Peptides against a protein of PDB entry 6FBK. Designs and how they scored, part 45

Target 1, 90 residues: chain A of PDB entry 6FBK
Amino acid sequence: EDTGVRVELAEEDHGRKSTIALRLWVEDPKKLKGKPKDNGAIEFTFDLEKETPDEVAQEMIESGFFHESDVKIVAKSIRDRVALIQWRRE

## One batch from the design tools (peptide; made by RFdiffusion4, then SolubleMPNN)

Design b2_p20_1_s1 (from b2_p20_1, 8 letters changed)
Fold by OpenDDE base, seed 4:
Structure b2_p20_1_s1 (fold): chain B 90 residues (1-90), chain A 20 residues (1-20)
Amino acid sequence: as target 1 above (90 residues)
Amino acid sequence: KPPEKVINFDAIREEKKKKE
């Protein structure tokens, strides 16, 4: 499913660290219920062992980057990318 | 392609954690 939100690695992943650097941005705003406040790319570190996509998405909403109604679509975007990265590590 | 503007979200998260 195309969420309209892109999530990519901000650095090369050699599968050595338990954390990864990600960059998230809106590619298709029509897929979101709310209107994002910023058009920049959000860069953050994701701990593969301690964090969940839903928790990180919640933090982004609380910071005002997205409307609360879009928390699940943001979480899904992060989850899908993290899963892909995990599969490539194996 | 990704936007030119990059927001350091880790810095925001750490600031919130410090204020808790």
Scores: peptide ipSAE 0.753, ipTM 0.928, DockQ to the pose 0.923
Fold by OpenDDE base, seed 5:
Structure b2_p20_1_s1 (fold): chain B 90 residues (1-90), chain A 20 residues (1-20)
Amino acid sequence: as target 1 above (90 residues)
Amino acid sequence: KPPEKVINFDAIREEKKKKE
């Protein structure tokens, strides 16, 4: 499903580290209920062992990047990308 | 196409952690 939020690797993943660098940005704002104030790409490190997409999404909302109503959309976007990356590692 | 502007979220997270 197209969430309107795109998440991509910010660096090449060699499958060696438990962390990955991700870049997240809004591709289709119409899919979001709120209006993100910043149009920049959010770059962050995601710990595959310690973090969850939902927790990271919550942190982004707290930082004011997204509206509270869009937390699940953001979380799903991260989750889907992380799952894909993990599948590729196998 | 990813935006040219990149926001360092890790820096933001670390700042919040230090304030806790």
Scores: peptide ipSAE 0.752, ipTM 0.928, DockQ to the pose 0.948
Fold by OpenDDE base, seed 2:
Structure b2_p20_1_s1 (fold): chain B 90 residues (1-90), chain A 20 residues (1-20)
Amino acid sequence: as target 1 above (90 residues)
Amino acid sequence: KPPEKVINFDAIREEKKKKE
């Protein structure tokens, strides 16, 4: 599903670390209920063992990057990318 | 494809953690 939010690796993944660097940005703002303030790419580290997409998305909402109504869209975008990365590691 | 501007979210997270 196209969430309108893109999430990509910010670094090469050699499958060695339990953490990965990701970049998240809005590709199609019409898919979001709110209007993001910044148009930049949000770069962050995601711990594959300790963090969840939903919790990270919540942190982004609390930081004011997205409207609270879009938390699930953001979380899904992160989840889908993380899943893909983990599948590639198999 | 990603925007040129990059926001360091880790830095923001760490700042919040320190202020808790």
Scores: peptide ipSAE 0.753, ipTM 0.928, DockQ to the pose 0.922
Fold by OpenDDE base, seed 1:
Structure b2_p20_1_s1 (fold): chain B 90 residues (1-90), chain A 20 residues (1-20)
Amino acid sequence: as target 1 above (90 residues)
Amino acid sequence: KPPEKVINFDAIREEKKKKE
């Protein structure tokens, strides 16, 4: 459950929009199979109705942020945060 | 706690869409 990847809201969520701003970064690189290229925080918009964590993770891999072998762990990190945000909206 | 450097991934995604 501790993926070593942190995902947090980049903006305060008032539950008004179908999109949320997220910030993702590596907290513990030892949890990843590959070595991420950049150590910065990746900020992105996530559409709660149209996008999936797996698709976004795949886009990040394609962009070279993570190794292909870590796509599932990155996706899980996004999924877990998104689920938490959605639960708080209910 | 987050890194000070922020990467705008939305910009990267939009650039890719433009090249499709």
Scores: peptide ipSAE 0.753, ipTM 0.928, DockQ to the pose 0.927

Design b2_p20_1_s2 (from b2_p20_1, 8 letters changed)
Fold by OpenDDE base, seed 1:
Structure b2_p20_1_s2 (fold): chain B 90 residues (1-90), chain A 20 residues (1-20)
Amino acid sequence: as target 1 above (90 residues)
Amino acid sequence: PPPPKVINFDAIRKEKEEKE
């Protein structure tokens, strides 16, 4: 599913750390119910063992990056990328 | 390609933790 939200590795993943650096940005704002105020790429670390996509998405909403109605679409975007990265590590 | 502007979200998260 194309969420309109793009998530990519911010750094090369060598599969050594339990954390990864991610970059998230809006590729198609029409897919979102709300209107993100910032057009920047959000860079953050994600702990593969401790964090969940839903929790990180909630933090982004609380920080004002996305509307509450879009939390699930943001979480899905993170989840899909994280899953792909984890699959590549195996 | 991603937009040229990068927002350091970790810094924002850290600031929130320090304020709590």
Scores: peptide ipSAE 0.727, ipTM 0.920, DockQ to the pose 0.936
Fold by OpenDDE base, seed 4:
Structure b2_p20_1_s2 (fold): chain B 90 residues (1-90), chain A 20 residues (1-20)
Amino acid sequence: as target 1 above (90 residues)
Amino acid sequence: PPPPKVINFDAIRKEKEEKE
């Protein structure tokens, strides 16, 4: 379950918008196959209706934030957080 | 806690879309 990647809300979610602001960062680099080039928090908007965690993770890899071998780990981290947020809205 | 450095990924994505 522990992916070593942390995903949190960047702003308070009132459950009104179809989008949420997220921050993603590496908490435990030992869980990743590759070494991320940056140690910053990646802030992004996630559209709950249009986007998928896998697609967003792929975009991050293409941007060079993570190694291609870690795409599924990143996607899982996003998915798990998004699921929790959606469950809180319901 | 999250690192103090923040990367605006939305800006990066938007730039890529405009170049395509």
Scores: peptide ipSAE 0.727, ipTM 0.920, DockQ to the pose 0.930
Fold by OpenDDE base, seed 5:
Structure b2_p20_1_s2 (fold): chain B 90 residues (1-90), chain A 20 residues (1-20)
Amino acid sequence: as target 1 above (90 residues)
Amino acid sequence: PPPPKVINFDAIRKEKEEKE
């Protein structure tokens, strides 16, 4: 599913750390219900053992990056990328 | 390609944690 939100590795992943650096940005704003204020790429560290895509998405909403109605699609975008990264690590 | 502007979300998260 194309969420309109892109999530990519911000740094090369060697599968050695429990954390990964991610960069998230809106590629297709039409897929979102809200209008993103900033068109910048959000760079963040994701702890594969401690954090969940849903929690991180909530933090982004709380910070005002996305509308509350888009929390699930943001979370899904993160989840899908994280799952792909974890798959590649195996 | 990603936009040229990069927002350091970790910094934002850290600041929030320090204020809590």
Scores: peptide ipSAE 0.727, ipTM 0.920, DockQ to the pose 0.935
Fold by OpenDDE base, seed 3:
Structure b2_p20_1_s2 (fold): chain B 90 residues (1-90), chain A 20 residues (1-20)
Amino acid sequence: as target 1 above (90 residues)
Amino acid sequence: PPPPKVINFDAIRKEKEEKE
């Protein structure tokens, strides 16, 4: 499913760390209910053992990057990318 | 391709944690 939100690795993943560096940005704003204030790429570390996509998405909303109505679509975008990365590690 | 502007979200998260 195309969420309109793109999530990619910010660095090469060698499968050695429990954390990964990600970049998240809006690719298709029409897929979002709200309008993001900033058009930059959000770079962040995701802890594969301790963090959840939903919690990280909520933190982004609290920081004003997305409208509260888009929290689930942002979380899904993170979740899908994280799952893909984990599958590639196997 | 990603936008040229990069926002350091970890820095924002750290600042919030320190304020709690």
Scores: peptide ipSAE 0.727, ipTM 0.920, DockQ to the pose 0.925

Design b2_p20_1_s3 (from b2_p20_1, 8 letters changed)
Fold by OpenDDE base, seed 1:
Structure b2_p20_1_s3 (fold): chain B 90 residues (1-90), chain A 20 residues (1-20)
Amino acid sequence: as target 1 above (90 residues)
Amino acid sequence: SPPSKVINFDKIREERKKAE
């Protein structure tokens, strides 16, 4: 599913660390219910063992990057990318 | 292509933890 939110690796993943660097940005704002305040790419570290896409998405909402009604679409975008990265590590 | 502007979210998260 195209969420309109794109998530990519911010650095090359060699599969050595339990953490990965991700970059998240809005590619199609029409897919979101709310209107993001910033057009920049959000770069963050994601701990594959400790964090969940839902928790990180909530943090972004609480920080004002997205409307609360879009938490699930943001979480899904992170989840899909993380899953892909984990699959490639196997 | 990603936007040229990059926001350091880790820094934001750390500041929030410090404020709590």
Scores: peptide ipSAE 0.751, ipTM 0.928, DockQ to the pose 0.932
Fold by OpenDDE base, seed 5:
Structure b2_p20_1_s3 (fold): chain B 90 residues (1-90), chain A 20 residues (1-20)
Amino acid sequence: as target 1 above (90 residues)
Amino acid sequence: SPPSKVINFDKIREERKKAE
């Protein structure tokens, strides 16, 4: 599913760390219910063992990057990318 | 292509944690 939110690795993943660096940005704002506050790419570290896409998405909402109604869309975007990365690690 | 502007979210998260 095209969430309109792109999530990519901010650095190469060699599968050695429990954390990964991600970069998230809005590619298609029409897919979101709210208007994104900033048009920049959000770079963050995601701990594969301690964090969840939903929690991180919620933090982004609380920080004002996205509207609360889009939390699940953002979370899904992160989840899908993380799942793909984990699959590639196997 | 990703936007040229990069927002360091980790920094934001850390600052929030300290504020709590």
Scores: peptide ipSAE 0.752, ipTM 0.929, DockQ to the pose 0.929
Fold by OpenDDE base, seed 4:
Parts: sequence; C-alpha cells; structure tokens
Structure b2_p20_1_s3 (fold): chain B 90 residues (1-90), chain A 20 residues (1-20)
Amino acid sequence: as target 1 above (90 residues)
Amino acid sequence: SPPSKVINFDKIREERKKAE
C-alpha cells in the first residue's frame, strides 16, 4: 500500500473546480525499481473529468522523472490521493 | 515535508503537446 511516492494538494481544495493542483515527490526511494533523476517536488494540475492517473504517470516517465518500470507505482500514488480528495468532496 | 525544489510539470506537458 505504501508506494514510497507522496502526493498532496498544492492548494486548498474548495470542491468547486474540476481541476486540482497536486505535488508529487519521492518519500522512500527504496520502494522504486529505478532511480528518479530529480529529488524535487513535481507540481501539476490534474483534471478530475478528463485525465487518468495512468496517463499522467506515463507522461512523467516520458519526461524522464521516473523509470518506465515504476509507472504503475506512480499511477497508484496519484490515484489513491485523487480518490481521497473526491471522497472528501462528496 | 515536501522538497524545497518545485518543478512545474504543466509547462513541460505543454511544450510536449506543442511538439506533437
């Protein structure tokens, strides 16, 4: 369950917009198969209606932030956080 | 706590979309 990847809201969510601002970073690199190129927090907008965690994770891999073998770990981290946010809105 | 360094991924995605 602990992916080693942390995802948090980058701004307060009032449940009004279909988009949310997120920050993603590696909390425990030992959980990843590859070594991420950067140690910074990745800030991005996630469209709750149009985007999927898998697609966003794939974009991060293609940008070189993570190894391709870790795409599912990254996607799961995003998915889990997004689910929590959506549940709080309801 | 999150790292001090912040990477704007939206800018990266936009540039990729333009290149396609």
Scores: peptide ipSAE 0.752, ipTM 0.929, DockQ to the pose 0.919
Fold by OpenDDE base, seed 3:
Structure b2_p20_1_s3 (fold): chain B 90 residues (1-90), chain A 20 residues (1-20)
Amino acid sequence: as target 1 above (90 residues)
Amino acid sequence: SPPSKVINFDKIREERKKAE
C-alpha cells in the first residue's frame, strides 16, 4: 500500500547494530488527511528491540509534524520499512 | 529524492525525555 510517506535508511545497514538510522518524508501529501508541519526529511534512530512504529509515529504527531488523524499511516510507513530491513538482515 | 532539509528528530525526543 502506498501511504504517501517515504521511509529510507539514512545510513548503510550492516546488520550489526540493534538500531537503524531512518529518514522519513512526505512523498505524496494527497494521501494524508492533514497537512504536514514541515517539508523536510525527519531523521531519527529506531531501536529494533525497544521501539514500535506506533510509538514513534505518536511522538511525531505530538511534536506537530503530522495531524493526529494520520498517525496510523505514518506508523505503517515506518513498520513496512523496518520489516523490509529486518527481512534483508536474514 | 529526499528533501535537502533534514530535521534531527532524535534531538527533539531527547528533550522530551529530559522533561519527563
Scores: peptide ipSAE 0.752, ipTM 0.928, DockQ to the pose 0.912

Design b2_p20_1_s4 (from b2_p20_1, 6 letters changed)
Fold by OpenDDE base, seed 3:
Structure b2_p20_1_s4 (fold): chain B 90 residues (1-90), chain A 20 residues (1-20)
Amino acid sequence: as target 1 above (90 residues)
Amino acid sequence: SPPEKVIDFDAIREKRREEE
């Protein structure tokens, strides 16, 4: 599913750390209900063992990057990328 | 391609944790 939100690795992943560096940005704003205030790429560290996509997405909402109605879309985008990365590590 | 502007979200998160 195309969420309109793109998430990519901010650095190469050698599968050695429990954390990964991610970069998230809006690729298709039409897919979102709200209008993101910033058009930059959000770079963050994601702990594969301790964090969840939903919690990170919620933090982004609380920070004002996205509308509350889009929290699940953002979370899904993160989840899908994380799943792919973990799959590649195996 | 990603936007040229990069937002350090970790820094934002850190500030939030310090406030809590």
Scores: peptide ipSAE 0.754, ipTM 0.928, DockQ to the pose 0.916
Fold by OpenDDE base, seed 1:
Structure b2_p20_1_s4 (fold): chain B 90 residues (1-90), chain A 20 residues (1-20)
Amino acid sequence: as target 1 above (90 residues)
Amino acid sequence: SPPEKVIDFDAIREKRREEE
């Protein structure tokens, strides 16, 4: 599903760490209900064992990157990428 | 391709945790 939000690895993943470096940015703002304030790529570390996409999305909203109405869209974009990375590790 | 500007969200998160 095209969420309009893109998430990619910021570093090569060799499947050795429980954490991954991700980069998230808006490709299609029309898919979002709110208007993102920043046009930059958000780079962050995601702990595969301790963090959830929903929690990280909430943090981004609290930081003012996205409108609260778009939390599920942001969370889904992270979740889908994380799942893909985990599947590739197997 | 991603935007040229990169925002260090980890730094933001760390600052938030320190303020809490």
Scores: peptide ipSAE 0.753, ipTM 0.927, DockQ to the pose 0.933
Fold by OpenDDE base, seed 5:
Structure b2_p20_1_s4 (fold): chain B 90 residues (1-90), chain A 20 residues (1-20)
Amino acid sequence: as target 1 above (90 residues)
Amino acid sequence: SPPEKVIDFDAIREKRREEE
């Protein structure tokens, strides 16, 4: 499903580290219930062993990047990308 | 294509952890 939020690798993944660098941005704002304040790309490190998409999404909301109503959309976007990356590592 | 503006979210998270 197209969440309107795009998540991509910020660096090449060689499958050697337990962490990955991600870049997240809004591609289709119509898919979001709220209106994001910043239209920049959010870069962050995601620890595949310690972090969850839901926790990271919540942190982004608390930082004011997204509205609370969009936490599930943001989390899903991260989850879907992380799943793809993990599948590619196998 | 991703926006040219890049936000370092790790820096934000680190700052928050230090304040907690």
Scores: peptide ipSAE 0.753, ipTM 0.927, DockQ to the pose 0.928
Fold by OpenDDE base, seed 4:
Structure b2_p20_1_s4 (fold): chain B 90 residues (1-90), chain A 20 residues (1-20)
Amino acid sequence: as target 1 above (90 residues)
Amino acid sequence: SPPEKVIDFDAIREKRREEE
């Protein structure tokens, strides 16, 4: 499913660290129910062992980047990218 | 392609944790 939210690695992943650097941005705003506050790319570190996509998405909503109604869309975007990265590590 | 503007979300998260 195309969420309209893009998530990519901010740096090369050699599968050595338990954390990864990600960059998230809106590619298709029409897919979102609300209007994102900022049009910039959100860069963050994701701990593969300690964090969940839902928790990170919730933090972004609480910070005002997205409307609360879009939390699941944002979480799914992060989840899908993290899954791909983990599959490539194996 | 990603936007040229980059937001350091880690810095925001850290600040929020300090305020709690």
Scores: peptide ipSAE 0.753, ipTM 0.927, DockQ to the pose 0.921

Design b2_p20_2_s1 (from b2_p20_2, 9 letters changed)
Fold by OpenDDE base, seed 5:
Structure b2_p20_2_s1 (fold): chain B 90 residues (1-90), chain A 20 residues (1-20)
Amino acid sequence: as target 1 above (90 residues)
Amino acid sequence: SSLPVFDADPLFEELREKRE
């Protein structure tokens, strides 16, 4: 599924930490609310043991980065990347 | 999580331009 939201590693992952740095950007900058820099991306840490994509996505909504209607799209994008990272670690 | 906003990676810009 092409969500229009891209999530990438913001650091090299050696599979040694439960916390990873991620970078989230949107194809359509209009989807990103607030006052981001032009063509900006959201860089954030994600704790593989303590956090869930849904909770982080909701936090982004509450922070004003996305409209409430996009929470599941954002969550899915994070989840897909996290799943891939976990797969590569195994 | 902290949610700072940074400039996009040049690769991201390239990808956006190609998809737009």
Scores: peptide ipSAE 0.033, ipTM 0.522, DockQ to the pose 0.113
Fold by OpenDDE base, seed 3:
Structure b2_p20_2_s1 (fold): chain B 90 residues (1-90), chain A 20 residues (1-20)
Amino acid sequence: as target 1 above (90 residues)
Amino acid sequence: SSLPVFDADPLFEELREKRE
């Protein structure tokens, strides 16, 4: 599914730690609002053991980066990338 | 797939640390 939200590793993953640096950007700048810089990417850490994509996405909405209606799309994009990272670690 | 590199905005990370 093409969500219009892209998530990638912001660092090389050696599979040694539970926290990973991720980079999130959107294809449509209209989906971004508020505080983020125009045409910018959001870099953030994600704890593979403690955090969930839904919670992180909700935090992004509450921080004003996305509209509330896009929370599930953001969560899915994070989830898909996290799943891929976990797959590669196996 | 590889993504283009944009200027990163660390604001979210700072904000979420404040809420925790």
Scores: peptide ipSAE 0.139, ipTM 0.637, DockQ to the pose 0.264
Fold by OpenDDE base, seed 2:
Structure b2_p20_2_s1 (fold): chain B 90 residues (1-90), chain A 20 residues (1-20)
Amino acid sequence: as target 1 above (90 residues)
Amino acid sequence: SSLPVFDADPLFEELREKRE
């Protein structure tokens, strides 16, 4: 599914720590809140053991990065990338 | 999670191209 939100590893994953650096960007700048940047991306850490995509997405909403209506789209994008990372670790 | 202080950084692809 093309959500218009892209999430990739911001670092090489050696599978040795539970926290990973991720980078998220949006195809449509209208989906971002705050000061709009055409080439804007968000870098954040995600704990594979303790955090969930839904909670992190909600945290981004509360921080003002996205509109509330896009929380599930953001969460899905994070989830899909995290699932792939975990699959590759096994 | 740890989020950035500012709402945006340069796109990943642009940063990668500069680093390579």
Scores: peptide ipSAE 0.045, ipTM 0.589, DockQ to the pose 0.059
Fold by OpenDDE base, seed 4:
Structure b2_p20_2_s1 (fold): chain B 90 residues (1-90), chain A 20 residues (1-20)
Amino acid sequence: as target 1 above (90 residues)
Amino acid sequence: SSLPVFDADPLFEELREKRE
């Protein structure tokens, strides 16, 4: 599914840390609730052992980055990237 | 279109740390 939200590693993953740096950006800047950015990105840390994509997405909504209706799309995009990272580690 | 040029925004990390 093309969510329009992209999540990538902001650092090289050597599979040694439980915490990873991620970068999130959207194809349509109008999906950002705040100031529109043509090429802005949100960098954040994600703890593979303690955090969930749904919780992090909810925090982004509560922080005002996205509308509430987009929480599941954001969560899915994070989940897909995290799952891929975990798969590569195994 | 070309790939985006990222402008990293640390605001989220700052906000989530404050909320915790």
Scores: peptide ipSAE 0.158, ipTM 0.643, DockQ to the pose 0.279

Design b2_p20_2_s2 (from b2_p20_2, 10 letters changed)
Fold by OpenDDE base, seed 5:
Parts: structure tokens; C-alpha cells; sequence
Structure b2_p20_2_s2 (fold): chain B 90 residues (1-90), chain A 20 residues (1-20)
């Protein structure tokens, strides 16, 4: 499903480390209930062993990047990408 | 349409790392 939020690798994944660099940005703002604070893309690290998409999404809301009502869609976007990355590693 | 501007937010990273 197209969440309107795009998440991509910010680096080449060799499957050697648990920490990866990701980029997240809004591709279709109409899919969001609220209006994001910034139109830019967020680059951030994600620890595949320690972090969860839901926790990271919540932290983004707390930082003011997105409205609280969009936490689920943001989390799903991260989850979908992370799942794909983990699938490729197998 | 314009391309997104990629930016690392050090404050965000520091806060989330501290919380974990």
C-alpha cells in the first residue's frame, strides 16, 4: 500500500551491521491527515535489533515532524521498508 | 515537482538515542 510517505536507504546495505541509514519524506501529502512541519527529507539511523518503526514514528511526532494523527501511517512506512531490507538480507 | 532536501537532524538523533 502507498502510504504517501517514502522511506529509502541513505546508504548501501551490505547486511553487515544492525544499524542502517534511512531517509524519510512525504511524497503524497494528501495521504496524511495533518500537514507536515517540513517539506524536506529526514535522514536518520535505525537499529534493526533495538528499534521499532512504531517507536521511531512516535519520536518523530514528538519532535514535531508530523501530527499525532499520522503516527500509524508513518510507522507503517518505516515498517514496510525495514521489512523489505530484512527480507533482502535473508 | 521539486526534489526533497535531505537533512540530518542532530537534535532528533541525540534525543532518540538518549531515550533508548
Amino acid sequence: as target 1 above (90 residues)
Amino acid sequence: SSLPVFNMDPLFEELRKKRE
Scores: peptide ipSAE 0.270, ipTM 0.751, DockQ to the pose 0.432
Fold by OpenDDE base, seed 1:
Structure b2_p20_2_s2 (fold): chain B 90 residues (1-90), chain A 20 residues (1-20)
Amino acid sequence: as target 1 above (90 residues)
Amino acid sequence: SSLPVFNMDPLFEELRKKRE
């Protein structure tokens, strides 16, 4: 599903660490209910063992990056990328 | 539109560390 939000690895993943660097940005703002704070890309770490996409998305809302109504679409974007990364590690 | 600029957000990282 195309969420309009893109999430990519910010580093090469060798499957050695539980933490990875990710980049997230809006590719199609029309897919979002609200308007994001800015048109920049967020680079952040993600712990594959301890963190969840839903919690990270919620933290992004609290930080003011996205409107609260878009938490699920942001979470899904992170989830889809994380799932893909974990799949490749297996 | 122009390509996004990638930036580490220290405020966001600090928030996450504080919540954990």
Scores: peptide ipSAE 0.270, ipTM 0.751, DockQ to the pose 0.464
Fold by OpenDDE base, seed 2:
Structure b2_p20_2_s2 (fold): chain B 90 residues (1-90), chain A 20 residues (1-20)
Amino acid sequence: as target 1 above (90 residues)
Amino acid sequence: SSLPVFNMDPLFEELRKKRE
């Protein structure tokens, strides 16, 4: 499903460490219920062993990047990218 | 609209560190 939120690696992944750098931004605002405050792209680290897409999404809401009603959309976007990364590592 | 501006967010990272 196209969430309208894009998540990409901010670095080359060689599958050697659990922490990866990601970039997240809105490509299609119409897919979101809320309206993003800006057109920024969040660059952040994600620990594949310790963190979950849902918790990171919640933290993004708390930081004011997205409306609370879009937490699941954001979480799914992160989850889908993380899954692809993990599948590639295996 | 303009292209996304890639940016590390120190406040966001600090919040996450507090959780971890």
Scores: peptide ipSAE 0.267, ipTM 0.751, DockQ to the pose 0.452
Fold by OpenDDE base, seed 4:
Structure b2_p20_2_s2 (fold): chain B 90 residues (1-90), chain A 20 residues (1-20)
Amino acid sequence: as target 1 above (90 residues)
Amino acid sequence: SSLPVFNMDPLFEELRKKRE
């Protein structure tokens, strides 16, 4: 499913550390229920062993990046990218 | 529309650290 939210690696992943750098931004705002506060891209670290997409998405809502009604679509976008990264590491 | 501007968000990172 195309969430309209894009998540990409901000660095090369050699599969050696549990923490990775990610970038997240809105590619298609029509897919969101709310209007994003900014059109920029958020760069952040993600601990593959300690953090979850739902928790990070909730933190983004609390920071005011997205409307609370879009927490699940943001979480899914992160989850899909993380799953792909984990798959490539196997 | 314009291309996204890539930036680390220190406020966001600090918020995450406090939660954990």
Scores: peptide ipSAE 0.264, ipTM 0.750, DockQ to the pose 0.442

